# Peptides against a protein of PDB entry 4CIC: the designs that were tried, part 72

Target 1, 148 residues: chain A of PDB entry 4CIC
Amino acid sequence: KVSTKGHYGVQAMFDLAQHFGEGPVSLKSIAERQGLSEPYLEQLIAVLRKAGLVKSVRGAQGGYILAREPRDIKVGDIIRVLEGPIAPVESVSQDDPEHSLKFDFSVTKSVWEKVKKSIEEVLDSITLADMLKDAEEAQMAQGYMYYI
Target 2, 147 residues: chain B of PDB entry 4CIC
Amino acid sequence: KVSTKGHYGVQAMFDLAQHFGEGPVSLKSIAERQGLSEPYLEQLIAVLRKAGLVKSVRGAQGGYILAREPRDIKVGDIIRVLEGPIAPVESVSQDDPEHSLKFDFSVTKSVWEKVKKSIEEVLDSITLADMLKDAEEAQMAQGYMYY

## One batch from the design tools (peptide; aimed at target 2 V2 S3 E83)

Design b2_p28_6_s3 (made by RFdiffusion4, then SolubleMPNN; from b2_p28_6, 18 letters changed)
Fold by OpenDDE base, seed 4:
Structure b2_p28_6_s3 (fold): chain B 148 residues (1-148), chain C 147 residues (1-147), chain A 28 residues (1-28)
Amino acid sequence: as target 1 above (148 residues)
Amino acid sequence: as target 2 above (147 residues)
Amino acid sequence: DRREEEERRQREQELLDEGEIIELVADD
């Protein structure tokens, strides 16, 4: 499962992709468009910046930009930065030692590894550029529905 | 993500698959082999039984059996029974209304739907029979390493 | 206690009738 952090991180990165080439975007504007709290977005952007996916621009018209072109940022890259390695099974909370996944039964492990690989393949097959294209196609489809 | 419940449920079902055709297996024996607590396994088995994946056998040699052949039980079926529909994104805890995924931005939703579909395809492509075959192959490979 | 046992017995009987519970007939 993708966490809320991963979900909102992808939304924020997509917002930056939509404005790529237009200059720096303020956190406030991203927060408003994406329905995020500004303090929460600050935390997300700090992580993304540290990972080299986002750059901070200083000044009165400062803000944030993508550090790379949208075609060079995979959804998988964003998720790995925000959530770490994709784990198909929730790590048993450390609090119940009796429920520690002690028996890594090799066969069940292989099932979850296949799930992990599948998730990674999907997320690594989608770039921010692909998402931009999908958004444009969706807008065109909506535009045609209003003219009918 | 698969929950601990889903993980242990698949382990328990796999244990029953390994003993399919040998008669009923006691919860105690499953718990011991799979490293599960017996009370926790009772809860899992109750859900699996109610869903028609497991049958209870009464008597001195009673216990549980698979309700269907291992080839007719997908890992996806087990997960759906124990966890419900596969959700690729954790539902934001109801407790923070401000973080309700309000803006189902169509594009981001489509990404998660693709992830969901991929997970479902994988889990529905693996049966308990496939897992049994994989276990046999792994045992053969280990046996050859000792020679 | 008695009512809970009867309800449990009824549920068990329903499960038996639905084929979810199999009785091992002891081979005499």
Scores: peptide ipSAE 0.018, ipTM 0.710, DockQ to the pose 0.029
OpenDDE base, seeds 1, 2, 3, 5: peptide ipSAE 0.030, 0.025, 0.022, 0.049; ipTM 0.743, 0.756, 0.733, 0.759; seeds 1, 2, 3, 5 fail the geometry check

Design b2_p28_6_s4 (made by RFdiffusion4, then SolubleMPNN; from b2_p28_6, 18 letters changed)
Fold by OpenDDE base, seed 1:
Structure b2_p28_6_s4 (fold): chain B 148 residues (1-148), chain C 147 residues (1-147), chain A 28 residues (1-28)
Amino acid sequence: as target 1 above (148 residues)
Amino acid sequence: as target 2 above (147 residues)
Amino acid sequence: MEREREEQERREQAFRDSGDIIELVPDE
């Protein structure tokens, strides 16, 4: 499952993609547009920056930019950075050794591996550029609905 | 993500599939083979029974059986019964209205819908019969390694 | 330096682990 972190991370990265080539964007402006708290966004951006998906620009017009072109950033890359490896099954907290998934039943494991692979394939097939295109198409469709 | 419930539910249903046609299986025997607590398995089986995936047999040799042939039970059916609709993202507890996903950003929603669809397609493509076949193939492969 | 890196990595991991799970179930 994608957490709120993954969701908001993709949303923040998409906001940066929409402003790609326009210069640095302030965290405040991203937070306002995306309905995120600025402190939460600061944490997200720190992780994304460390992973090399975002760059910090210093100065009076300082802020953040995508470190790469939108076409070179997959949704899967964002999710892996924020959530770690895509796990199809929530890791049962390793803490209770008695309810540890003792039986590594190879067949059930194979089912979850197939699910994982499918999720990875989907997320790795979608770039920020694809998301930008989808947004443009949606806006055009809405614009045409108002003229009918 | 599939929860522990989904995982153990699939495991329990697979155990019943392995014994399909042999008669009723006791919850105790399933619990022992699958490394599950009997009380937890009772809860899972109750849900699966209510959904019509499992039947209870009464008597001295009472227990549970699959309600359908293994080929007619998809992994997706088991997961939907135990966890509800396959959600690609776990629900944030609705309780804090301030952090409500206010911005139904249509584009981000579409990403998650694609993920959901992909998960559903995978889980609906796998039957208990497919799992039985995979287990047999794995056993044959292990048997050939010892020779 | 190494301890600070490990502590930062731990904070980042704790941040990854603290994600609330979003149910993508459309409210019908």
Scores: peptide ipSAE 0.188, ipTM 0.780, DockQ to the pose 0.021; fails the geometry check
OpenDDE base, seeds 2, 3, 4, 5: peptide ipSAE 0.047, 0.070, 0.087, 0.081; ipTM 0.782, 0.780, 0.788, 0.784; seeds 2, 3, 4, 5 fail the geometry check

Design b2_p28_7 (made by RFdiffusion4)
Pose (drawn by RFdiffusion4):
Structure b2_p28_7 (pose): chain A 133 residues (1-84, 100-148), chain B 132 residues (1-84, 100-147), chain P 28 residues (1-28)
Amino acid sequence: KVSTKGHYGVQAMFDLAQHFGEGPVSLKSIAERQGLSEPYLEQLIAVLRKAGLVKSVRGAQGGYILAREPRDIKVGDIIRVLEGSLKFDFSVTKSVWEKVKKSIEEVLDSITLADMLKDAEEAQMAQGYMYYI
Amino acid sequence: KVSTKGHYGVQAMFDLAQHFGEGPVSLKSIAERQGLSEPYLEQLIAVLRKAGLVKSVRGAQGGYILAREPRDIKVGDIIRVLEGSLKFDFSVTKSVWEKVKKSIEEVLDSITLADMLKDAEEAQMAQGYMYY
Amino acid sequence: VSLFSTQVYEESYEDEVSLFSTQVYEES
């Protein structure tokens, strides 16, 4: 299962990545495009802002913009920001879960917002029918 | 975060793998060695039994034993047993999560109970210090 | 629910946490 925070955190950061060149966008616009609750988004952006992943701008078309280029933001970075008598007995079972954790970390560190932008262009495009191979 | 079910399901199955050659063991013994609640374990075993992953033996010193050899039980098999208007708009974000899911499936399908037995032996051994 | 954590999660109901699922989970 993917947490609400992870899903919405990545969705919102990706929406900002899709508008990075055009400039700042309002939080309301992000919520509208992504189907997110504004209150929840406001809280999410506040953390991402403190983490230096987004920044606010005071313009007419004020609003929010990525604080780093999409190529410099791994999906794992976003996730890392949002997440927070004795004796030793080795557990092989726990070692399996460590391997699961490591593989997830590897996948999320291998994908940047720029990679997601490239995938978004390729997957949701249109073209003449002869060009589908 | 790993669910209680996944953690205890794998723990219990691995305890049975550690006792496969010796024969059946009681559920109480599994609960004691693994630090598990007996009621929860009993419910867990019932599903694993229905899935053909464990079997009950009447015996006298009977109990429970793996229904398949450890080498034929992937950790992913255990997890899969325990787990249970309109328009299209592609979500690149969801595609990321699909990749995460695929990598987890790949890790869990690459490890069998036999692999865990081998790892358990290697990691929890003792030997003359000069061989480290 | 943390992806970068192997801590055991105590469930409140069936399939609250599933490894082979990408369904969005609303946290309590």

Design b2_p28_7_s1 (made by RFdiffusion4, then SolubleMPNN; from b2_p28_7, 14 letters changed)
Fold by OpenDDE base, seed 1:
Parts: C-alpha cells; structure tokens; sequence
Structure b2_p28_7_s1 (fold): chain B 148 residues (1-148), chain C 147 residues (1-147), chain A 28 residues (1-28)
C-alpha cells in the first residue's frame, strides 16, 4: 500500500513537473490544483526539499521547483523519500513483542522479497517525464473525443 | 505492505501445505512451528475456512487441512481472502473527510494501478507447491553445505 | 497491503535558491 503521504507526494511532484522551466510554483497554487490542504503540503514539501528533490526559491515570485529534470526523478525516488524503503511486509512495530515476526521463515520471506522487488522495479521504471507524457496523451485523446 | 495478517496467513497455509496428505493438523502444532499465538491463528483459520481454502476436521485426530492441493492455491488467493483486494494506495478511511483522496488524477491513479497489477502478478505466480519446492531446495542446499 | 514504511532520511542541506542570484529566469 502506498500511503496517503506517498500518493499526495507524487501528485505534488507531478504538479511541479508540469510547471518545470516556468519558474517557482507557490504551495497555495499546488494545493488548489491538487486538492490538498496547504498545511499538509507544507509537510510533504519540507521532506522532499530535505531530500533534494525540490528547491525552495525565495523572493516576490518565490515558491518551489523541481531540483532535477522530470526525466531524472523516478516515482520510486519520491516514494522512498516519503515512506522510506519499500517494505512489502508491515514491520510489526516493536511495541507488540508478542506478535513480533520472529519466525520469518526463509521461504515466506522470499515471497515478500519478490513482491518488494516487483514494486521497486515498477516505481523505478516510471519518471515524472513519463507521467507528463501520459498526461499529454490523455489530453489529446479527450480533445479528439470532443471533435468527433 | 502485506499486513501481519497476510504474512501469518501465508505462513499458516504453508505449514498446512507441508503436511498435505498426512491428515489434519492441530492449530496448536501450527502455532508452535510458525511462532504464532494460538488465538491469533484461530482468527486467521476461521477466515481461511470461510473462504474455502481450509477445511476443519472433527474428531480425536481433528484439526485443519488444505481444502485444495498446494498447486491449486496461489499466494494471491490467500492474500485476497485475508486482506481483500490488493490496494496499492491506502484507501483513506472515510472517517477523515478532509483528506479524502478526492483528487485522484488519472495519471497518478494509473501509476498505482501499475503497482497493483505487478503485485497481483507476482502473488498469483506463486503457489503453495512452489513454496514447498523452494523449501526442499533450501534444505538440500543446507545439507550439502554440512557435507 | 500497506507497502510503504516511513524511514527517517538524514537531513541533507536545504536546497534553497535565491531568485536574486539565479540568472536562470532572466527574461531576456
């Protein structure tokens, strides 16, 4: 499961990708376009900035930009930053010692490692540039449906 | 993330697969071998039984058996029974209306659907029979390291 | 399936750009 944090983080990064090269984007504008609360977005952006995926721009036309080109940012990079390593099995929080996954049998563990690898491969195969392309294609397809 | 429920469910089903054809296995014995609490295992087995993946056997040598051959049970079948549909994105529980994933942009949704599909393909490609084979191979490899 | 755990990423230096110093968006 991608957390809500990961989901919204990808949305915010995608919004920044759509405006890449156009200058800084305000958090308010991102929040409005993506249907996010501004305070929540501030938290996400802070993490993304700290990880070097976004930059803050100060000034009258200040805001945020992608720190790298959209082609150089994988969805997997965003998810790792926001959610940490992709763990296929919920690490039983250390707080319930009785249900510690103590008996991680090698065979069952291997199943979850295969799942993890598959997820990582998918997320690492998708860049923000790929998402931009998909959005453009979808818009063109909708435009063609209105002309028929 | 596979829930603890899914993880332990697969372990329990794998234990039953290891004993397939040998007769009913007690919950106590499964719990001991898999390092699970018996009460927790009872809950898991109840769900698995209701879904038709396991059968209850009554009597002095009662317990549980797989309802199908190990080759006919996918890991994906177990996970779907225990966790429901594989959802790549945590469905924001309806209780926090302000953070409802209302704006599921088509493009971002497509990313998560790709992840979902990938997970499903992996889990549906692995049967309990495959897991048994992997366990046997691992045991043989360990045996060869000791000689 | 909750796939994503939050790992604590180490504090990297704040990537801040001062608009006054960045010639990048000079409208020529």
Amino acid sequence: as target 1 above (148 residues)
Amino acid sequence: as target 2 above (147 residues)
Amino acid sequence: IDLLSTDVYKEKEENEIDLLSTEVYKEG
Scores: peptide ipSAE 0.026, ipTM 0.756, DockQ to the pose 0.062; fails the geometry check
OpenDDE base, seeds 2, 3, 4, 5: peptide ipSAE 0.016, 0.014, 0.014, 0.014; ipTM 0.765, 0.761, 0.763, 0.772; seeds 2, 3, 4, 5 fail the geometry check

Design b2_p28_7_s2 (made by RFdiffusion4, then SolubleMPNN; from b2_p28_7, 16 letters changed)
Fold by OpenDDE base, seed 1:
Structure b2_p28_7_s2 (fold): chain B 148 residues (1-148), chain C 147 residues (1-147), chain A 28 residues (1-28)
Amino acid sequence: as target 1 above (148 residues)
Amino acid sequence: as target 2 above (147 residues)
Amino acid sequence: IDILSTDVYYEKEENEIDILSTDVYYEG
């Protein structure tokens, strides 16, 4: 399961990407568009800001902006910031060294490491710019459906 | 996180694969070798049996065996049985249709679908026979370090 | 459920992270 944090974090970052170059976006506006609670979004944005993915702009037209261009932010970067490093499978084997066939645990662990690697590769292959492009293509496809 | 069920299920199935062709294995012996509680293993095995991945053998030398050869059981098959179908991201959008930018949700959903597909591809590319081979290679490597 | 967390959640931890479950657990 994608954690709620990961899911909403990507949504919030994507919202900021859609408005990149237009100036700061208020948390309220992001929350409304993405169907998020503002308090929850505030927590997410705080983490993302500390990680340097988002910048805060002060003033009457203050809010948040992406700290980098959408092409320079991978989905994997967002997830790592919010969820932490994909922890290697804490091998259950740490607690009872005597009875665990250490070897069997190593093989099963390798399966999960392969899964982890595949997830990382996918998430690192997708940027916010890629997501923007996909959104534009989907909008165009919908627009054409209404004219046919 | 791999669920505890998925993790232990793969361990139990791998144990059965290591003993494939040797006859039935008791749950107790699997539990001891894999560091699992026997009651928990019993639940896992029941699910795996119902799905046709494991067979129960009755009698004094009874226990469990793989229902198919290790090469015919993918890790993905085990996980699907234990965890169910990798549920598509239940789009949060079902509850409040009015305010969710439907489109943004579709794009974000597509990201997670790509992740799901990647996981499935990996798990479906690994059989219990592949795991057995990896275990043998690791044992040989360890044996060579001691000489 | 952190799909990226390979941490084997032992039964005692309430939140079983099914790495294969794409279900967005909304914190209620």
Scores: peptide ipSAE 0.022, ipTM 0.785, DockQ to the pose 0.548; fails the geometry check
OpenDDE base, seeds 2, 3, 4, 5: peptide ipSAE 0.019, 0.018, 0.019, 0.019; ipTM 0.786, 0.781, 0.784, 0.791; seeds 2, 3, 4, 5 fail the geometry check

Design b2_p28_7_s3 (made by RFdiffusion4, then SolubleMPNN; from b2_p28_7, 15 letters changed)
Fold by OpenDDE base, seed 5:
Structure b2_p28_7_s3 (fold): chain B 148 residues (1-148), chain C 147 residues (1-147), chain A 28 residues (1-28)
Amino acid sequence: as target 1 above (148 residues)
Amino acid sequence: as target 2 above (147 residues)
Amino acid sequence: IDLLSTEVFKEKSENEIDLLSTDVYYEG
């Protein structure tokens, strides 16, 4: 399951990507388009801003913009900012001897590490620019279906 | 995060794979070796048995065995039995019109579908036989470090 | 959110491990 935080974070960033170059977008407008609560979006945007993925613009037409071009923001970057490192193997601190007997069988751990790596590779292979392209292609496909 | 259920289920199945061909293994022995509670393991084994991945053997030396060879059991099969389908896109049932406005933008959904597919491919590429081989290789590597 | 769980929206049952969550190993 993708966390709600990760899911909505990607949606919000994608909305900003769709408006990239058009100036700052209000949180209210993003919330309305993406079906998000404004207070929840404020929390997400605060984290994304602190990480340098989003910039705040002050003024009467204030709001938010992407801090980088859509091609320079990976979905993996968004998820790492919101969720932290994608499945870091918490180093079981070696120090407590009594918990030593949990046969953390290296083999079962290796299965989950492979899954983790696969997820990271997928998320790092997708940029906001790729998502924009996919949206355009979907719109063209719908347009062709109405003209037939 | 792998669910505790999935994690322990794979551990239990791997233990049975290590003893494949040696006859039935008691739940108590699996629980002891894998650091699992016996009652929890009983619940896992019941599900795995119902799905036909494990067989129960009755008698004084009763217990459980793999129902198939380790090479014929994928990690993905174990996870699907315990957790259900790996991230099926819940078809937003078309029927409730009010929840329709959640712009489930097809594009964001497609990202998660790609992640799902990748997970499925990985888990379906790993068999219990592959895990056995990895364990043997790890044991050999430790043996070489001691000489 | 358990990446392996089909129900994107089901309330985090305490036992649902988010596959994307790094915390898989915190059984300390």
Scores: peptide ipSAE 0.019, ipTM 0.788, DockQ to the pose 0.136; fails the geometry check
OpenDDE base, seeds 1, 2, 3, 4: peptide ipSAE 0.016, 0.017, 0.016, 0.017; ipTM 0.778, 0.786, 0.779, 0.784; seeds 1, 2, 3, 4 fail the geometry check

Design b2_p28_7_s4 (made by RFdiffusion4, then SolubleMPNN; from b2_p28_7, 15 letters changed)
Fold by OpenDDE base, seed 5:
Structure b2_p28_7_s4 (fold): chain B 148 residues (1-148), chain C 147 residues (1-147), chain A 28 residues (1-28)
Amino acid sequence: as target 1 above (148 residues)
Amino acid sequence: as target 2 above (147 residues)
Amino acid sequence: IDLLSTDVYYEKEENEIDLLSTEVLYEG
């Protein structure tokens, strides 16, 4: 399961992507559109800003913008920033004496490592630009259903 | 992250696979080899048995065996039994009025659905027989490092 | 399948992506 932090972080970044090129967006506006609490969003944005995915713009019309183009931000990049590296399965400490247990552990560990790798590959294959494209396609499909 | 239940369930099933064809294995023996508590293992095995992945053998040399050959048990099957179906992202109830929020939600949801699908594909591509083969290969590699 | 509950395998490092916490994937 994706953490709440990862889920809402991707939503917030996607909202910023939708407004890319339109200038800075207030956290309040993002929170309202995405159904998030503003205080929670502030925490997420602070982390994303520190990682260089988001920029803060100061002034009366201040807010936040993407620091990079949507095509240059992978979902995987967002998740890594918010949740850290997908931790490799912590090697059970080498000190458990019975060799057989270590072997079984290594095989089961390899299964989960394969799962992890697969997740990383998927998340790294999706950019904010891809998400924008999917959104546009979905809007067009809905528009056609209303004209039928 | 794999749940503790899923992790230990796969370990227990793998232990049974290693002993497939040798007769029933006691829960105590599995627990000792896998570093699991016996009471916890009893709960896991009960679920796996009910799902038809494991069989109970009664008697003085009673215990548990795989109900199917290792090649016919996917890791995905074990996980689905223990944790339930990888729930599709519950459709946010259609009733949230602002269309724009629904759309953004749908796109983000699709990302997680892709992740879910990928996980399922990986877990369904690995059988207990594949795990046994990997274990054998690892043992051979270690044996060659010692000559 | 709460496959991604990172708790068991990844307890120690604060920065581990708990991507697989099934709760959020299923709540949405």
Scores: peptide ipSAE 0.017, ipTM 0.782, DockQ to the pose 0.236; fails the geometry check
OpenDDE base, seeds 1, 2, 3, 4: peptide ipSAE 0.017, 0.017, 0.016, 0.016; ipTM 0.774, 0.780, 0.774, 0.776; seeds 1, 2, 3, 4 fail the geometry check

Design b2_p28_8 (made by RFdiffusion4; failed a check: the pose's geometry)
Pose (drawn by RFdiffusion4):
Structure b2_p28_8 (pose): chain A 133 residues (1-84, 100-148), chain B 132 residues (1-84, 100-147), chain P 28 residues (1-28)
Amino acid sequence: KVSTKGHYGVQAMFDLAQHFGEGPVSLKSIAERQGLSEPYLEQLIAVLRKAGLVKSVRGAQGGYILAREPRDIKVGDIIRVLEGSLKFDFSVTKSVWEKVKKSIEEVLDSITLADMLKDAEEAQMAQGYMYYI
Amino acid sequence: KVSTKGHYGVQAMFDLAQHFGEGPVSLKSIAERQGLSEPYLEQLIAVLRKAGLVKSVRGAQGGYILAREPRDIKVGDIIRVLEGSLKFDFSVTKSVWEKVKKSIEEVLDSITLADMLKDAEEAQMAQGYMYY
Amino acid sequence: YSGVIIGDHDDIAVYSGVIIGDHDDIAV
């Protein structure tokens, strides 16, 4: 199960990546395109801003823009920002979960916002029908 | 975050794998060795039994035993048993989470209870210091 | 196995380490 925070954090950062070249966009516009609650987005952006992943601009077309290029932002970076008598007995079961954690970390570190932008272009495109192989 | 069910389901199945050659063990003994609540374990075992992953034996010193050999039980099998207008708009974000799900499935399908038994032996051993 | 499901919570524990939750929800 994917947390609300993770899903919305990545969705909002991806929306900013889709508008990076065009410039700043309002939070309202992000919420509208992504189907997110504005209050929740406001809180999310506040953390991403403190983390240096987004920045505010004071322009007419003020608003928010990625603080680093999409190619320099791994999905795992976003997730990392949002996340927060004795004896030793080794647990093989816990070692299995460590392996699960490592594989997730590997997948999320292997994908950048730029990679997502490239996938978005390829998957939601249109073309003459003869070109579908 | 790993659910209580996944953690306890795998712990209980692994305890049974550690006792597979010796025979049936009581649920109380599993709960004691693994630090589990007996009521929760009993509910857990009931599902595992219905799925053919464990079997009850009348015996005298009866109890429960794995219904398949450890080498034929993937950790992913255990997890799978325990788990249960309109328009199209592709979500690249959801495709990322599908990749995460695939990698987890791959890790859990690559590990059997037999693999866990082998790892348990290697990691919790003792030997002359010169062999480290 | 079941598919991608967006939960109704903000809990994340990917890089933080293995943490055993107090719930029985599985969606692998």

Design b2_p28_8_s1 (made by RFdiffusion4, then SolubleMPNN; from b2_p28_8, 12 letters changed; failed a check: the pose's geometry)
Amino acid sequence: MSGVVIGDDDEIHIYSGVVIGDDDELHT

Design b2_p28_8_s2 (made by RFdiffusion4, then SolubleMPNN; from b2_p28_8, 12 letters changed; failed a check: the pose's geometry)
Amino acid sequence: MKGVEIGDDDEISIYSGVEIGDDDEIST

Design b2_p28_8_s3 (made by RFdiffusion4, then SolubleMPNN; from b2_p28_8, 14 letters changed; failed a check: the pose's geometry)
Amino acid sequence: MSGVVIGDDNELSIYSGVVIGDDDELHT

Design b2_p28_8_s4 (made by RFdiffusion4, then SolubleMPNN; from b2_p28_8, 12 letters changed; failed a check: the pose's geometry)
Amino acid sequence: MKGVVIGDDNEISIYSGVEIGDDDEIAT

## One batch from the design tools (peptide; aimed at target 2 K1 E83)

Design b2_p29_1 (made by RFdiffusion4)
Pose (drawn by RFdiffusion4):
Structure b2_p29_1 (pose): chain A 133 residues (1-84, 100-148), chain B 132 residues (1-84, 100-147), chain P 29 residues (1-29)
Amino acid sequence: KVSTKGHYGVQAMFDLAQHFGEGPVSLKSIAERQGLSEPYLEQLIAVLRKAGLVKSVRGAQGGYILAREPRDIKVGDIIRVLEGSLKFDFSVTKSVWEKVKKSIEEVLDSITLADMLKDAEEAQMAQGYMYYI
Amino acid sequence: KVSTKGHYGVQAMFDLAQHFGEGPVSLKSIAERQGLSEPYLEQLIAVLRKAGLVKSVRGAQGGYILAREPRDIKVGDIIRVLEGSLKFDFSVTKSVWEKVKKSIEEVLDSITLADMLKDAEEAQMAQGYMYY
Amino acid sequence: VVVGNDFVEMETFEIASEMEVFDNGVVVK
């Protein structure tokens, strides 16, 4: 299972990545495009802003923009921002979970918002039918 | 976060793998060695038994034993047993999570109970200090 | 109703909720 926070955090950061060149967008517009609750988004952006991942701008087309280029933001960075009598007995079972954790970390660090932008272009495009191989 | 079910399911199966050559063990003994609640373990074993992963033996010093050799039980097998208008719009975000899911499946399918037995021996050993 | 590239999620893991650092063996008697 993927947490609401992880899914919405990445969705919102990706929406900002899709509008990075065009400039700031309102939170309302993000919520509308992504099907997110505005109160939840407001709280999410507040953390991402404190983390230096997004920034507010005061313009007419004020609103929010990525604070770093998409190529410099790993999906794992977003996730890391949002997340928060004695004896030793080694557990092989726990070591398995550590391997699972490591592999997840590897996948999320291998994908940037720029990579997601490139995938979005390729996957949702249209073209003449002869060009589908 | 790892669920209680996944953690205890794998712990119990691994305890059975550690006792596979010696024979059946009681559920109470598994619960004691692994720090598990006996009621929860009993429910867990019932599903594992229905899935053919464990079997009960009448015996006298009977109990439970793995139904397949450890080398033929992937950690992913255990997890899979325990787990259970309109328009299209592709979500790149969901595709990221699908990649995460694939990597987890790959890790869990690459490890068997036999691999865990080998790792358990190597990690929890003792030897003359000069051999470290 | 938007049906994306939906997939069946795993129940054993709660991902992207909170990060856990693994303790491979501290046991309290």

Design b2_p29_1_s1 (made by RFdiffusion4, then SolubleMPNN; from b2_p29_1, 19 letters changed)
Fold by OpenDDE base, seed 2:
Structure b2_p29_1_s1 (fold): chain B 148 residues (1-148), chain C 147 residues (1-147), chain A 29 residues (1-29)
Amino acid sequence: as target 1 above (148 residues)
Amino acid sequence: as target 2 above (147 residues)
Amino acid sequence: LLLGNEFEEPDYIDLAEEREEIDLGTVEL
């Protein structure tokens, strides 16, 4: 599961990607476009900034920018920053290592590790640039539907 | 994220797979082997039974069995029964469809749909029989470390 | 987080390694 934090973090980073090269974007404008509360977005941006995915620009036209090009930011990087390591299941095994057949636990754990790896591979295969491209393709498709 | 319910459900189903063909297994014995509370396991088994993944056998040697062969039960089937459809993100979109730019929402949603599809493909590629095989391989590897 | 039927509180396995409590309403994964 991706938390609301991960979801909105990707959404906020995508908004910054759409404005990449246009200069700093205000948190207020991101919040308005993305349907987020400004206080919640401030918390998200603080984390993303600490991780070096976003830069704060000071001044009258201050705000936030992506710290790297959209092609150099994977969705997986955003999720790892906001949520930590992708874990599909917590290790319940800490409390009673004696009675659980260690073996059955290892096999079930291997299933979740396969799921983890698959999620990581997908999220690491998608950049903010890929999302921008998907957005452009969807806008073009909508534009063609108005001409038919 | 797989819930504790999904985790323990797969664990309980795997325990039943290890005993497949040996007859009914008591919930108590599953609970003891898997480190689960019997009441919690009763709830899990009730859902799995209702979904037709497990059968209850009545009698003095009563208990539970897999309703199908281990090769015919995917991990994805167990998870879908216990947790419903694999959703990587709760659809936050129900409450304010008007103010979120429908477009940005669609692109972010497509990312989560790709994640969903990938999880489904993985979980649907693993059967209880595959887990049994992985178990046998790991036991053999441990046996060779003792010699 | 698979939205299973009304069991009692799904013991969500807390996948958060103790990274700093960002008190963003952690929608329990």
Scores: peptide ipSAE 0.015, ipTM 0.748, DockQ to the pose 0.072; fails the geometry check
OpenDDE base, seeds 1, 3, 4, 5: peptide ipSAE 0.008, 0.008, 0.009, 0.014; ipTM 0.731, 0.731, 0.736, 0.750; seeds 1, 3, 4, 5 fail the geometry check

